# Ledger of designs, part 286: peptides against a protein of PDB entry 3WG5

Target 1, 218 residues: chain A of PDB entry 3WG5
Amino acid sequence: LAKNIVYVAQIKGQITSYTYDQFDRYITIAEQDNAEAIIIELDTPGGRADAMMNIVQRIQQSKIPVIIYVYPPGASAASAGTYIALGSHLIAMAPGTSIGACRPILGYSQNGSIIEAPPKITNYFIAYIKSLAQESGRNATIAEEFITKDLSLTPEEALKYGVIEVVARDINELLKKSNGMKTKIPVNGRYVTLNFTNVEVRYLAPSFKDKLISYITD
Target 2, 218 residues: chain A of PDB entry 3WG5 as posed
Amino acid sequence: LAKNIVYVAQIKGQITSYTYDQFDRYITIAEQDNAEAIIIELDTPGGRADAMMNIVQRIQQSKIPVIIYVYPPGASAASAGTYIALGSHLIAMAPGTSIGACRPILGYSQNGSIIEAPPAITNYFIAYIKSLAQESGRNATIAEEFITKDLSLTPEEALKYGVIEVVARDINELLKKSNGMKTKIPVNGRYVTLNFTNVEVRYLAPSFKDKLISYITD

## One batch from the design tools (peptide; made by RFdiffusion4, then SolubleMPNN)

Design b2_p28_2_s1 (from b2_p28_2, 16 letters changed)
Fold by OpenDDE base, seed 1:
Parts: structure tokens; C-alpha cells; sequence
Structure b2_p28_2_s1 (fold): chain B 218 residues (1-218), chain C 218 residues (1-218), chain A 28 residues (1-28)
């Protein structure tokens, strides 16, 4: 039986191979303790597509539910962050946050202009993001428009359109509102009903390496 | 008139956005001093495609010749490193190094298996790498096979097949052998004949940030 | 002010750490 423990960890900044290591470490700790769930407080402008896809895969292979929480106010799950959220067991957003803007880019030129991805790559990620939405029972049309229109949504809009499951101001409200919800994708092959009654919240701190990388990438 | 100065800098590790910053910084310093050329000692297993393409663009926009030198013995210009080399003004390799293995991947699974790129992405990079080879007058067939066969070559093979221009044991031999060669791509719209007669070699050290990132990524 | 001091302390600790690493690499 899962302990009545919920882990909370923060992941902030660009999505890179190091971000994958953070996700892996945090989820592994929570798995080892047979936690009820782990909540990842996510704030990202995006990052690398390869790292993003690996993170999605790691979340999907988790032995426990992974909740992506766009937090705190002012934070975003932009670009790669949107994919990660759509690949997770539950998405929550705090008021004053955003999700979307998923147009793939090759990078930035020296003049700061965006280098556009070729149509072949764009179309690949359209198919990919739609698959994530469909697999999780979320709005695949909006998921597509995150790319084709570079759409960005508020929490209220995202909830309304069926992109996310919860709007919550803090961890306590998130636990309260998500209690009794089913995961949007399976855990170990089964959809799980979240039980956040009488849970202990345990915070995971970033490692020294995590802090160092965050400092360098900001 | 360019000063008889050649800059040498090392770039080691995975190709990332930070690697772009290193290339940009090093080339900018050499440009500001109107150097005859800059030699980048490259040792990389590969990295991000977006960062790679930005680096290629930065090299192509350089006001001075950029020489990629796969160095020291045991080093490689693998994957993204091959593209960077093929996009440069001159390629050299030390004995005991390698170039190639350019099959695009999405990443690694948790079990260490490679996640293959979809055909659309693979085909894009085939076209891209062939264009780099063609533009630089290098072997486009071998460039394609770097992807389709995941081919890797020794310096002797790469020279024989017209992928690179110089095999050299050290900087002095490189300067000697490349003296009088024309750049394989234009500098400021013109092909330049390298003049390494009576040059001063000036080494650029990695910044503290560069050292820190290298330490963390290794 | 505290953030700047913490940042400087962190930078100093990092520099010391890097120096130790460089010394260890030189000993190899």
C-alpha cells in the first residue's frame, strides 16, 4: 500500500539533459518510498525536444502518479513544458500562470530572430503533441493549436478547454481539489484514483548540482 | 590587414546552447583582433541539433577563418561535431581521432537504448549534411553515409575520401600543412588563402563558466 | 543584499571547488 506521503519538488528553467536527471532523481525517490504521488512545481520557458521526450517517457514509466503543477504565479509551462504536462498523470496550474506556445524552433540567430523549424519537424511534433493529448483524454485540437497558432492559455482557459485538470493557489488546495480524481494516464498499466486524505507533504530539495546548473542556465 | 596571430581554443563535451556561447565568444575575440584564423580544438560525442545548427551559422558568419581541429588523440567529432566541422572553413584531425556517426536520435531510454528519430527528421538532416558538404566542396556521399550507415572514419580515411583537409599531430604541424590552403567556404563572401608564415599562436582559456559547465556535464 | 552576498559566497565556494578539482587533475 502506498504511504500517505506526497512528495513535492521544484523544476525551474530550460529543459535540458540535466532536467531529465532531476525528474528521474525526484521520481525515483518518491517511487522508493511508495508515495501516493509526486508533485513537480514546474516553471520553464521550454528547452530541448530530445530532453523533453525523454522526460515524458520517464513520467509515463513512473511507478507512482506524477502531477505537474505550473507554479508559482508568474510561472509558465511553455513549449517543452506543455509537452511534459500533457504527458503527465495530472496537470494543475496556479492563477497567474500560463501554458502553451509550442511552435518548434531550431534556435535563435545572432540577431535574436527565431530560426524556424522545417515543416517536416513541425508536423512531427504536431502528431506527437496530439498523441499525448489523446492518450491522456485531453483536448487534442488545442494541443495542435499550441503549435500551429503558437497558442498560450491561462489556467481558466486551459481548464475550460480540457487541457488541464485543476486550478489551485497552493499545494493544499491542489491536494484538496485533486483528491478522488483519476490519473489521466495509467500508472503501472492502471488508472489510479488519487487519495490525498490525511497525507504528509514532503519536500525534495534540489541537489547541489541542480542548484549549480540552475544558476548557470539563468 | 590581419595580424599574424592565430588563436587556439578548446571546446570539449556535449554540444549545447552553452557550447554556442563558447564558439561565439572565442570567434568574437579572434575577430576583434583581426586574427589570421582561429583554431578550435574540438572533442565532442555530439549533442543538440538546434545548438549545432546555430554554431554552424555562427562559424559561417565569422569575419575570419575558423579551423576545426579534432584533437587530442582519442578525441572525436561525433554526430553534431561532424556537422560543425563540415560547416567550417577547414577541418583537421590528429592521428588517433575519429569523425562521423551522425545518425540523429531523439535521446536515450531509461534502459540505455537509443530512441530513433523519425524518418522525416532523419531525411532533413541527410539533406542538411549533404548541403554542408557540397557547399564546402567535401564528399557529400560520405556525409550522407555518416547518417545512413552511422559511418565513422579515421583521419586517414577522412582525408582520403575528401571529408577533411589536414592530418596533423599538433598545432605547429597543422599551421605548416594548412599554410597556403584556401578556405573551403567563403569568409566575408570570399575564399581566403591561409597565411601562417611567421604567426604568433595565442591560446584562449575557457571562462570560469565554461569550466564549471564542462565539469558538470562530464 | 543577501542574495548578492550568497551569490558571491556561492561563487567563491565554486571557485574553490574548481581549484581543488584542477589540483586533483594536475596530480593525475
Amino acid sequence: as target 1 above (218 residues)
Amino acid sequence: as target 1 above (218 residues)
Amino acid sequence: MKYKEEDEKFKKELEEFLKKLEEEEKKK
Scores: peptide ipSAE 0.007, ipTM 0.299, DockQ to the pose 0.174
Fold by OpenDDE base, seed 5:
Structure b2_p28_2_s1 (fold): chain B 218 residues (1-218), chain C 218 residues (1-218), chain A 28 residues (1-28)
Amino acid sequence: as target 1 above (218 residues)
Amino acid sequence: as target 1 above (218 residues)
Amino acid sequence: MKYKEEDEKFKKELEEFLKKLEEEEKKK
């Protein structure tokens, strides 16, 4: 029996191997306490593809629902953040946030220009992002366009096009709106109906290591 | 006129965007002083492909020769480190070091298994590593096998097969052996003959930030 | 985990840096 506990944690900055460790730590704590869910307040410009894929896998292996919440206003789930969101059990966005811009790049040239990924890599990530969308019952066409058109969406657009599930101003509104929703992917093989009735919200603080890494990566 | 100064700096650990900053800082200092060359003592298990490509580009844009020295004994230029070496003006290795193991991976699964890169990505990096080898007049066949066979070489093998230019036990032996060698790639459009006669060796220490990043990434 | 002898100086600098970070976070 899940406790009426919902954890909230923040992940901000570039997606790296350290971000994986952060996700793992947060989700593990929530799993150990049999939380109803964990909400990850996500604000990222993107990052490493390998780390992203590992994070997606960790989310999919979670014993509890993982809700990605693009928060606060001004935040983005850009590039790797979009994949992570699409790999999660529920996506929410605050007003004034964005999602998308998933065109893979090899990096930045010394002159600041983007080194474009070869078509073969682009096609791989098109297939990957579409698979995430399809598995979660989200808009695979738009998912593809996050890459092919480097499309970015507002919360309203993302909701309208079936990319995300909730637009919410804060955690309380998110819990209210998501109460009774089914997860978009299974938890331990079954779709879970979220129960946020009389929940206790517990905030997880970043570890010292998390803070240090965030400071260095910013 | 280049000063009879050779800078030596150390780069250890995973190749990341911070490693790029470290390369940039070290090379910039050496450029500003019109050094004859900079020697980077490299010890890396690999890292990010995007950061690696940026580092290669930075090396290729250097106003002075950049010598990659796999050092000390026990060190490796693995994965991304191999690419960086192949992108440099001269490669040296200490006895007891290794180079290679360049098979691209997408990451590690939660069970610790490697997530293999799709063939399309592998082929991209095959083409890329071969280009680096060809441009530097190094063994492109072996460069390919660093990926296809995940080949690792000893210094003696790497020298024998024309992957590297020098085997040296220390900086003094490196300078002695590389004196009079031409760079394997151009510096500002010309191949430079290294002059290490009566050189002053100056060691660059990592910045506080470099140390902090290294501590966090280790 | 071989505790490489962390340069005591580096450890001290890191601790000071961390304190500074905590102070900056408190100001926000």
Scores: peptide ipSAE 0.011, ipTM 0.280, DockQ to the pose 0.078; fails the geometry check
Fold by OpenDDE base, seed 3:
Structure b2_p28_2_s1 (fold): chain B 218 residues (1-218), chain C 218 residues (1-218), chain A 28 residues (1-28)
Amino acid sequence: as target 1 above (218 residues)
Amino acid sequence: as target 1 above (218 residues)
Amino acid sequence: MKYKEEDEKFKKELEEFLKKLEEEEKKK
């Protein structure tokens, strides 16, 4: 019987419109091959709110499960990365990674100081992140605190508090632990039970554009 | 007597963090040379709100007048570009250009549809754009309508309504018409009277990074 | 170890690409 394919792709760096293109490309490839899932290895300090929201939407519109995997050890799903994760079908983290720090900012001043978002914007993102958590059956209280307290969590804490679903050291462990799990949000209107019993893992390379963007954003 | 220097630089494309870097670099160069002013030839469809706000701040913190010049004919200062212009010391437009269309959006959906900003965000930007207009002595009512009506104006309309200060076909005409004008916002706490009687125009080239960013965003 | 090599290769490719872009812009 033909092995179910699981794609793995890396997205690293700041969340930008180019990051959206990466997500779109990767998910599209996986969709076209009717993959069981795509795993996005995510390492981001955050980025643009608009791009983030578009990425979330793209993930939610995916025809296949999109698993956000905060990887490798030392990586983070910070700020925008947290939203993206919370908007995904499954969140995994490697030991030694972090998630959170979602306080919206308007940007950085010339002196490098953070320009804080006005309360209206902050409240919007609180509502938004809570909605992502609620829709995915994750801890909405903690999601809110990612903003209000600028909270960051370890994988163990995130798992304990019901923010994420899996702690895994590598792709193989991720596949093993997530096998049989239901997606936290629907795929094509239905919650999907992940089947990683007989799968072939295929890695997607960043496009030249992706590489260029990463270079520019690093 | 040593000619006063006026710098001219081009910023084109989407407003991003990289655009901020461009503004910062250009303004810094002009500051270092104690230029009479820097003219930024702006052509943008808009972009990121955070970058926009940072750019506005950078302009307002400039040690020299920053003139936003919507140029060449066919160019626009759309969305974020309008905010940037309204935050500047002087706005000029070439015939056949436009300004406005400032409705905040969260982004574009996968299908290309605009994700509208929630009312809270819209109201924030209404307040913000009005503040820029008020601080610069420009038409705050029209500034609001740039959002509420997604209004776009011709140079002639913008001038008539007191949104901009100069309509000019080229740099020479701009210098001529703006000579003796006071900046619409302070420079180092004081309104500056522009002196373009005996000036040398120097063009700044985009950095490689600027070029790369433009290429990627185009 | 593999990641460092890939990063260096990417950096080189990017530099080459950037050079190409610079050359193309100079031709304009």
Scores: peptide ipSAE 0.013, ipTM 0.309, DockQ to the pose 0.099; fails the geometry check
Fold by OpenDDE base, seed 2:
Structure b2_p28_2_s1 (fold): chain B 218 residues (1-218), chain C 218 residues (1-218), chain A 28 residues (1-28)
Amino acid sequence: as target 1 above (218 residues)
Amino acid sequence: as target 1 above (218 residues)
Amino acid sequence: MKYKEEDEKFKKELEEFLKKLEEEEKKK
């Protein structure tokens, strides 16, 4: 029996192996407490592709719905963040946020110039991002264009094009609007209807280790 | 005028963005002091491809020769470490070390299983590792087989096959054996003859930040 | 305002942690 509890946690910054650890920890806590769902407030400019793929897999293996919420206003789910969102059970965006810009790069040269990914790698991630969109019943054409056209969308555009499910100003509005929605991907093989009637919101704080890593990586 | 100084620094563990920072710091110090060369004692099981490529580029842009020394006995230049070695001005190995196992992977799944790289990515890294070998006048066939056959070599085999230049038990033997050798890649557009006659060896210690990062990443 | 206080607390905790690490290294 899912408890009438919703966890909320914040993940901000570059997507790295440490970001994976944060996702894993937060989701695990929510799973252990049999939460109705966990909401991850996401603000990222991007990061590492390997870490991103691991995060997507962790979300998809979650025992509870994982909702990605691009929040607060001014935040973005850019690059790796878009993949993570598309791999999640529900995507919400706050007004004034953005999603997209998914062109894979190999990295930055010493002079700060972008080392472009070869077509083979780009095509791999096109296939990958399209698969995430298709599996979640989201717009696969736009998902591809996040790479091929380096497309970025507003919340209103993303909703209109069927990339995301909710535009919400805050957690309360998110809960209200997403109540009764089905997850876009299965939880333990089943699509779950979200129940946010009479729920308790619990905020998860970053661990000391999480804070330390964030401080060092900043 | 190169000072009769050789720097020695240790880099151990996973190849990450922080490993790049360590390489950059160590090489920069040696450059600023106009060292004859820097020796990097390397022990790595592998790591991130993007960080690896950046490290290779940093080495190739060095103002002084960068010698990779797989050390101490029991150490390896595995996976990303092999690429780094092949991109360097000289490779040495201590007895009881290994080099190879360069098959690219996308990462590890949550259950610890390897997510295999698609053929397109594998082929990219085959081309990349072969280019490193060819540019350094090292065995490109073996370089390819580090990926295609997941080949690992002993120091004796690596020397025999023309993958490395020196087998040495310690720094003193390395200096002795490499004295008078030409770098396998250019320094500032020129192949340099190493001069280790009457040199001072200076060991670089990890910074406090380096130690902290290593502690957190362990 | 709340974020600044949390940052200062974190900075202090980090400094303490760093000090502890330094002390452990000096004992070696």
Scores: peptide ipSAE 0.008, ipTM 0.355, DockQ to the pose 0.100; fails the geometry check

Design b2_p28_2_s2 (from b2_p28_2, 13 letters changed)
Fold by OpenDDE base, seed 1:
Structure b2_p28_2_s2 (fold): chain B 218 residues (1-218), chain C 218 residues (1-218), chain A 28 residues (1-28)
Amino acid sequence: as target 1 above (218 residues)
Amino acid sequence: as target 1 above (218 residues)
Amino acid sequence: SKYEEEDKKFKEELEEFLKKLEEEEKEK
């Protein structure tokens, strides 16, 4: 019985162009091994919108299911992280994590004040985040409120409101709870039923470069 | 009139031995210029307890006031960050930030489960965090609950409960609101009244090393 | 745990690398 391989990798820190490279590398490795899925343990305060959109696209182009797991406890999928999660095949959160806070900002002024995005940019991201929610059959109203109200949710709230699919304390519980679930978006044009029976869990370490860049961007 | 210099530096990511080096470097630069104060813009999910205690000690040994500013919006002073803040001369938070979540953990199991600290370690940190609160005239009951209940607070709650001193949106508002405040712990044996009139704000960039390490630890 | 060990090892390697960089910058 070919062991059902599930990859686990961590992506932490700010979403940058280099974070795209991390996603691409991790997903590519898992694709090459025809893994049942890859779980990305995500902890991010947000980052660049361009990098975020590229990451979403890379996830959508994945030949295997990509599960975003907001982990460990204390982690968040904030701002760009929420978009990435909503663009994925399955979202899980550990107890004590958060998702949301997606109000777009242009940056910070010299005095540290938030430079608010103009309405045109805000409206663009409202449309975009709602599209991700709709495409994945997730709560588009809450997705909009992540921007309009800068809303953040607990895992329990996010599950209750249909933003996410799983609350799990660890990888084993995640695999157990998500076993038999269908991906919320298609993989190669088809909704895949996750089969996490007799799983071999393989951890992908960040490359030295990933680690170095992760350490710098934070 | 010698311009009142205030330094601003960012410390982000996990608290490690290298974070100590960042604090030491930033504070040393500000000390050498006889700055009125240094503001550390802090965004951390936590980190190593040993590094945290060394950072607290370095802050307490500072020849100038060290202001911890939980910034920007979306940032947190979680776990080790809370201790660092409580060990500082003044705490500020931006709206949309958080402080707390200080339950000590030993790490994560292979399956990603939290390995809880034994009672002896938990009790040690309860005593320690309460001492920091008491020494700074801050709410020791809430400080304890940061551990015992893994409590997290908004800036408004933290201010209301006497955990922090300032809620400010940016550096300018922080300087304005903290002007004339006394440090919550002594500087060179004396409680200093902050004088932020006619201030020159100087930003300290992370060293390439700081950037590299910050990027890797996140 | 394996990820944490790898992360720990990387942090150690990075700390060593960064120490080396600082030493190289001080020698300039």
Scores: peptide ipSAE 0.020, ipTM 0.250, DockQ to the pose 0.085; fails the geometry check
Fold by OpenDDE base, seed 3:
Structure b2_p28_2_s2 (fold): chain B 218 residues (1-218), chain C 218 residues (1-218), chain A 28 residues (1-28)
Amino acid sequence: as target 1 above (218 residues)
Amino acid sequence: as target 1 above (218 residues)
Amino acid sequence: SKYEEEDKKFKEELEEFLKKLEEEEKEK
């Protein structure tokens, strides 16, 4: 039986291979303790496509529900963050956050201008983001527009359009609103009904390695 | 007039956004001192495709020749390292090193098995690697086979097939053999003839940040 | 060089950060 424990961890900054390691570590800890779920407080401008895909896969392989919570106010699940959210078991956003802006970039030129991805790459990620939306029962049309129009949405818009499941101001409101919701993708082949009745919230601190990485990436 | 200085720096490990920062820093230092060239001692199993493309672009934007030297013996320019080499002004390899193994992977599954890239992604990188080879006057057929056959070559094979320009045991032999060679791609729109007559060799140490990143990535 | 100064500053900041982290772990 799952312990009545919900883990909360923060992932902030660029999505890199180290961000994958953070996701993997946090999810593994929560899996080992048979937590009811883990909530990842996500704030990212985006990052690496390969790291993003690995993170999505790691979430999909989780033995417990992984909730992406775009938090705090002012945070975003931009670019790679949108894919991660769409690949998760539940998406929540705090008021004043955003999701989207997924037009793939190859990098920045010397003058700081964005180098656009070739159409073939863009088309791949259009197919991929639509797949994530479809698999999770989320709005695949808007998922495509996150790329084709570089669309960004508010929490209220994202909720209205069926991109996300919850708007919540804090962890307690998130737990309250998501209690009894089914995961949008399966956990071990089953859609899980979240049970946040009388749960203990445990915060996971970044490891020393995580802190060091964050310090280096900033 | 270029100072009779050649910089040497080491880049080892996975190709990441931080590896781009290392390349950028090292090249910038060498540019500022108007060095004749910078030699990057490269040892990598591969890494991120986006970082790789940025590194290639940074090399192509260099105001001075960037020589990729697969070093020491036992080192490789594998996967992303091959692209970086093919995007550079001159490729050298030490005996006992390798280049190639460029089949794109999306990641590793839970069982450690490689997740293959979709055909669309593979085809993009086939076109890209062939472009790098063609632009540098290197063997585009073998460049394609680095992906399609996951081919790896010895220095002797790579030299024979026209993938690389120099086999050298050390920096002194590299300088001696490459003296008078033209860069395989232009520097500021011109193919530069390397002049390593009476050059001073200056080694660039990794920054503390570089060391810390390496410590975290290992 | 600019990079040496930046490296030195980063090292000092990191050492201070590491020290704080070690102290925080000992207090738990």
Scores: peptide ipSAE 0.025, ipTM 0.382, DockQ to the pose 0.837; fails the geometry check
Fold by OpenDDE base, seed 5:
Structure b2_p28_2_s2 (fold): chain B 218 residues (1-218), chain C 218 residues (1-218), chain A 28 residues (1-28)
Amino acid sequence: as target 1 above (218 residues)
Amino acid sequence: as target 1 above (218 residues)
Amino acid sequence: SKYEEEDKKFKEELEEFLKKLEEEEKEK
């Protein structure tokens, strides 16, 4: 029987291969305990495309629902964070957070100017982000505009446009609002109705390695 | 008057934003001392494309010649390392090293399979690597094949095909062989004839931060 | 857990590395 457990973990900072390791660890722990879900409190300006795609794949392979929660107020799911969110089973945002700003950047020039991605790369990521939106039943037009217009949305706008599913101030409100929702992508081939009735919330702490990597990469 | 100084520094491991910081620091120190050149002993399996492009740009903006030296024996300038080398003023390799293997990878799947880059991305990097080769008067056909065939070359092959300029066992042989060579790209808008007559070799050590980052990223 | 063991090992390796770096800095 599934333990009426919901795990909560935090992922903050740039999306890298280490962020993949964090996602994998957190999801694996929650899977092993047959948790009802894991909530990832996400705050990221973006990061590596390869790591992002691997994280999306890991989420999609999860044996349990993975909820991306843009938290706390002031946090963002920018760039790679948007893709990760769109690849997840449910997206929530706290008031005062943002999502979007996905225009591909090849880097920064020495003068601080953004090196723009060539059209070919931009078009690849447009197709990819649209696929994530379509597969999750989210707004693929807005997903495209996250790139083409470098669009950033408030939680209220993202909810209104059908990009996200929940606006919640905290974990308790998130659990309350998402109780009875269906996952936006399958878990083990089936859409799951979330059951957060009488759940125990368990927080996962970052490992020492996670903390150290975060300290060095920030 | 230029100090008859040549700096030598080592960059090892994955190419990341921290690798950019290392390049910037090392080149800046050498620029400030009006060094005749800086030699970067490079050993990398590759890394991030954005960081790679930024490093190439930093090298091209250098006020002094930047020599990429694939060293020691057993080292490689793989993937991103090849681009960095092709973007530099002179490429040298030690015997028993390699260069190439530039097929773009979007990442690794959970099963360890390589996620291939879409054709659009591959074509972008083909154009980019060819431009680096053309701008430096190096073999653009082989540069393309570093991607299309995932070609890896020995020092002897790379020299033979006009990809690199020098095969050298150590810094002393490198200085001897490269003395009187013209840089393959301009320094401050002009091709420089290297003068390594009666030069002092100064080694730059990694900072504590560089060492810590390298330890964590390896 | 596997992760706790990996974290412990990493911490030990890091502590050894940091000690080595501190020793190298004192010798300069």
Scores: peptide ipSAE 0.029, ipTM 0.462, DockQ to the pose 0.866
Fold by OpenDDE base, seed 4:
Structure b2_p28_2_s2 (fold): chain B 218 residues (1-218), chain C 218 residues (1-218), chain A 28 residues (1-28)
Amino acid sequence: as target 1 above (218 residues)
Amino acid sequence: as target 1 above (218 residues)
Amino acid sequence: SKYEEEDKKFKEELEEFLKKLEEEEKEK
């Protein structure tokens, strides 16, 4: 029986237009090889809203399941990372990671104080994040609170509240626990049952461009 | 009579958080030397709204006049670049440049079609761009049309409609034409009359980080 | 940590790459 391939790639740092290119490249490679899934090890403090929306769209348009894995321990899917996770086919978190803190910020004043987004923008992103949660069958109330309360959750809390699907220490545990799970959003119009029983794990290295982007964003 | 210093720096490519760092660094250097002004040669297709707002704020908080110069010929202050220009103390454009095209885009669909921003976001940015125009004594009606009609203007049109202050072929012509002009927004609480009669022009080179960012964004 | 060494190596590779890019831009 031909081993199905599961790709694993890392995206670390700020979410930018270049992060979109990384997602696009990684997913495209996995699509071309008809992989069972791609796992994106995500560690981000957040980033740009437009890039985030594009990434979410790219994930949702993926021909294969995209698993967002908040990894390694100490990593976060903060702000934009939360949206990306909520837009994905499956969310996993490693112990010692976090998700949330999505309060939109317009910037910092001269004194370093946060300039809050106007209510209109905040409300837009509340509607958006809630839609992602609803479409993926995840907790839309908590998704809203990621913004309104700037809530940050542990993996255990996120699992308990129905924000994420898996808590896993590593790729092997992730594959084991997610095996037989259905994607939380459709892949090519249908919910896919993940099959990780006989898989080859292939790690995708960042391109030179990806590395450069990471260096600049970190 | 001690020559006043005018700094010139270039910012090219997408507007990102790193572009904010460039603006901050350049303006800070010019502030530290009590320069008469800093001229930022800007060429951008646009970029991130949050970075744009931060840049506008940084310019408005500048202790010295910040002149946005759309340069060289062929350059644009598109999208985010238009906001940055409208947030500055003086706008100049070289012949053969453009300003405008500010219609907010949420992203691109799989088919490459533009996903329009929802009316709430569009209206927010309309209000924002109009406020920048009004505060700087520039044409708020045209500023709105940069969004609503995705209008792009030539330097001659932009000057005619009161969007910009100077059309200049090069730095020397810019200095000559802007000499004796008042800033369109206050500098440290007062409108400053530009004095370019006896100035030394100093070019600021991009930092290594700036170069890296430009390379990735271009 | 493994990450610090990888980051250091990456920084070195990046510096070398950027140096090459600067040289290529000077040769144009």
Scores: peptide ipSAE 0.014, ipTM 0.356, DockQ to the pose 0.088

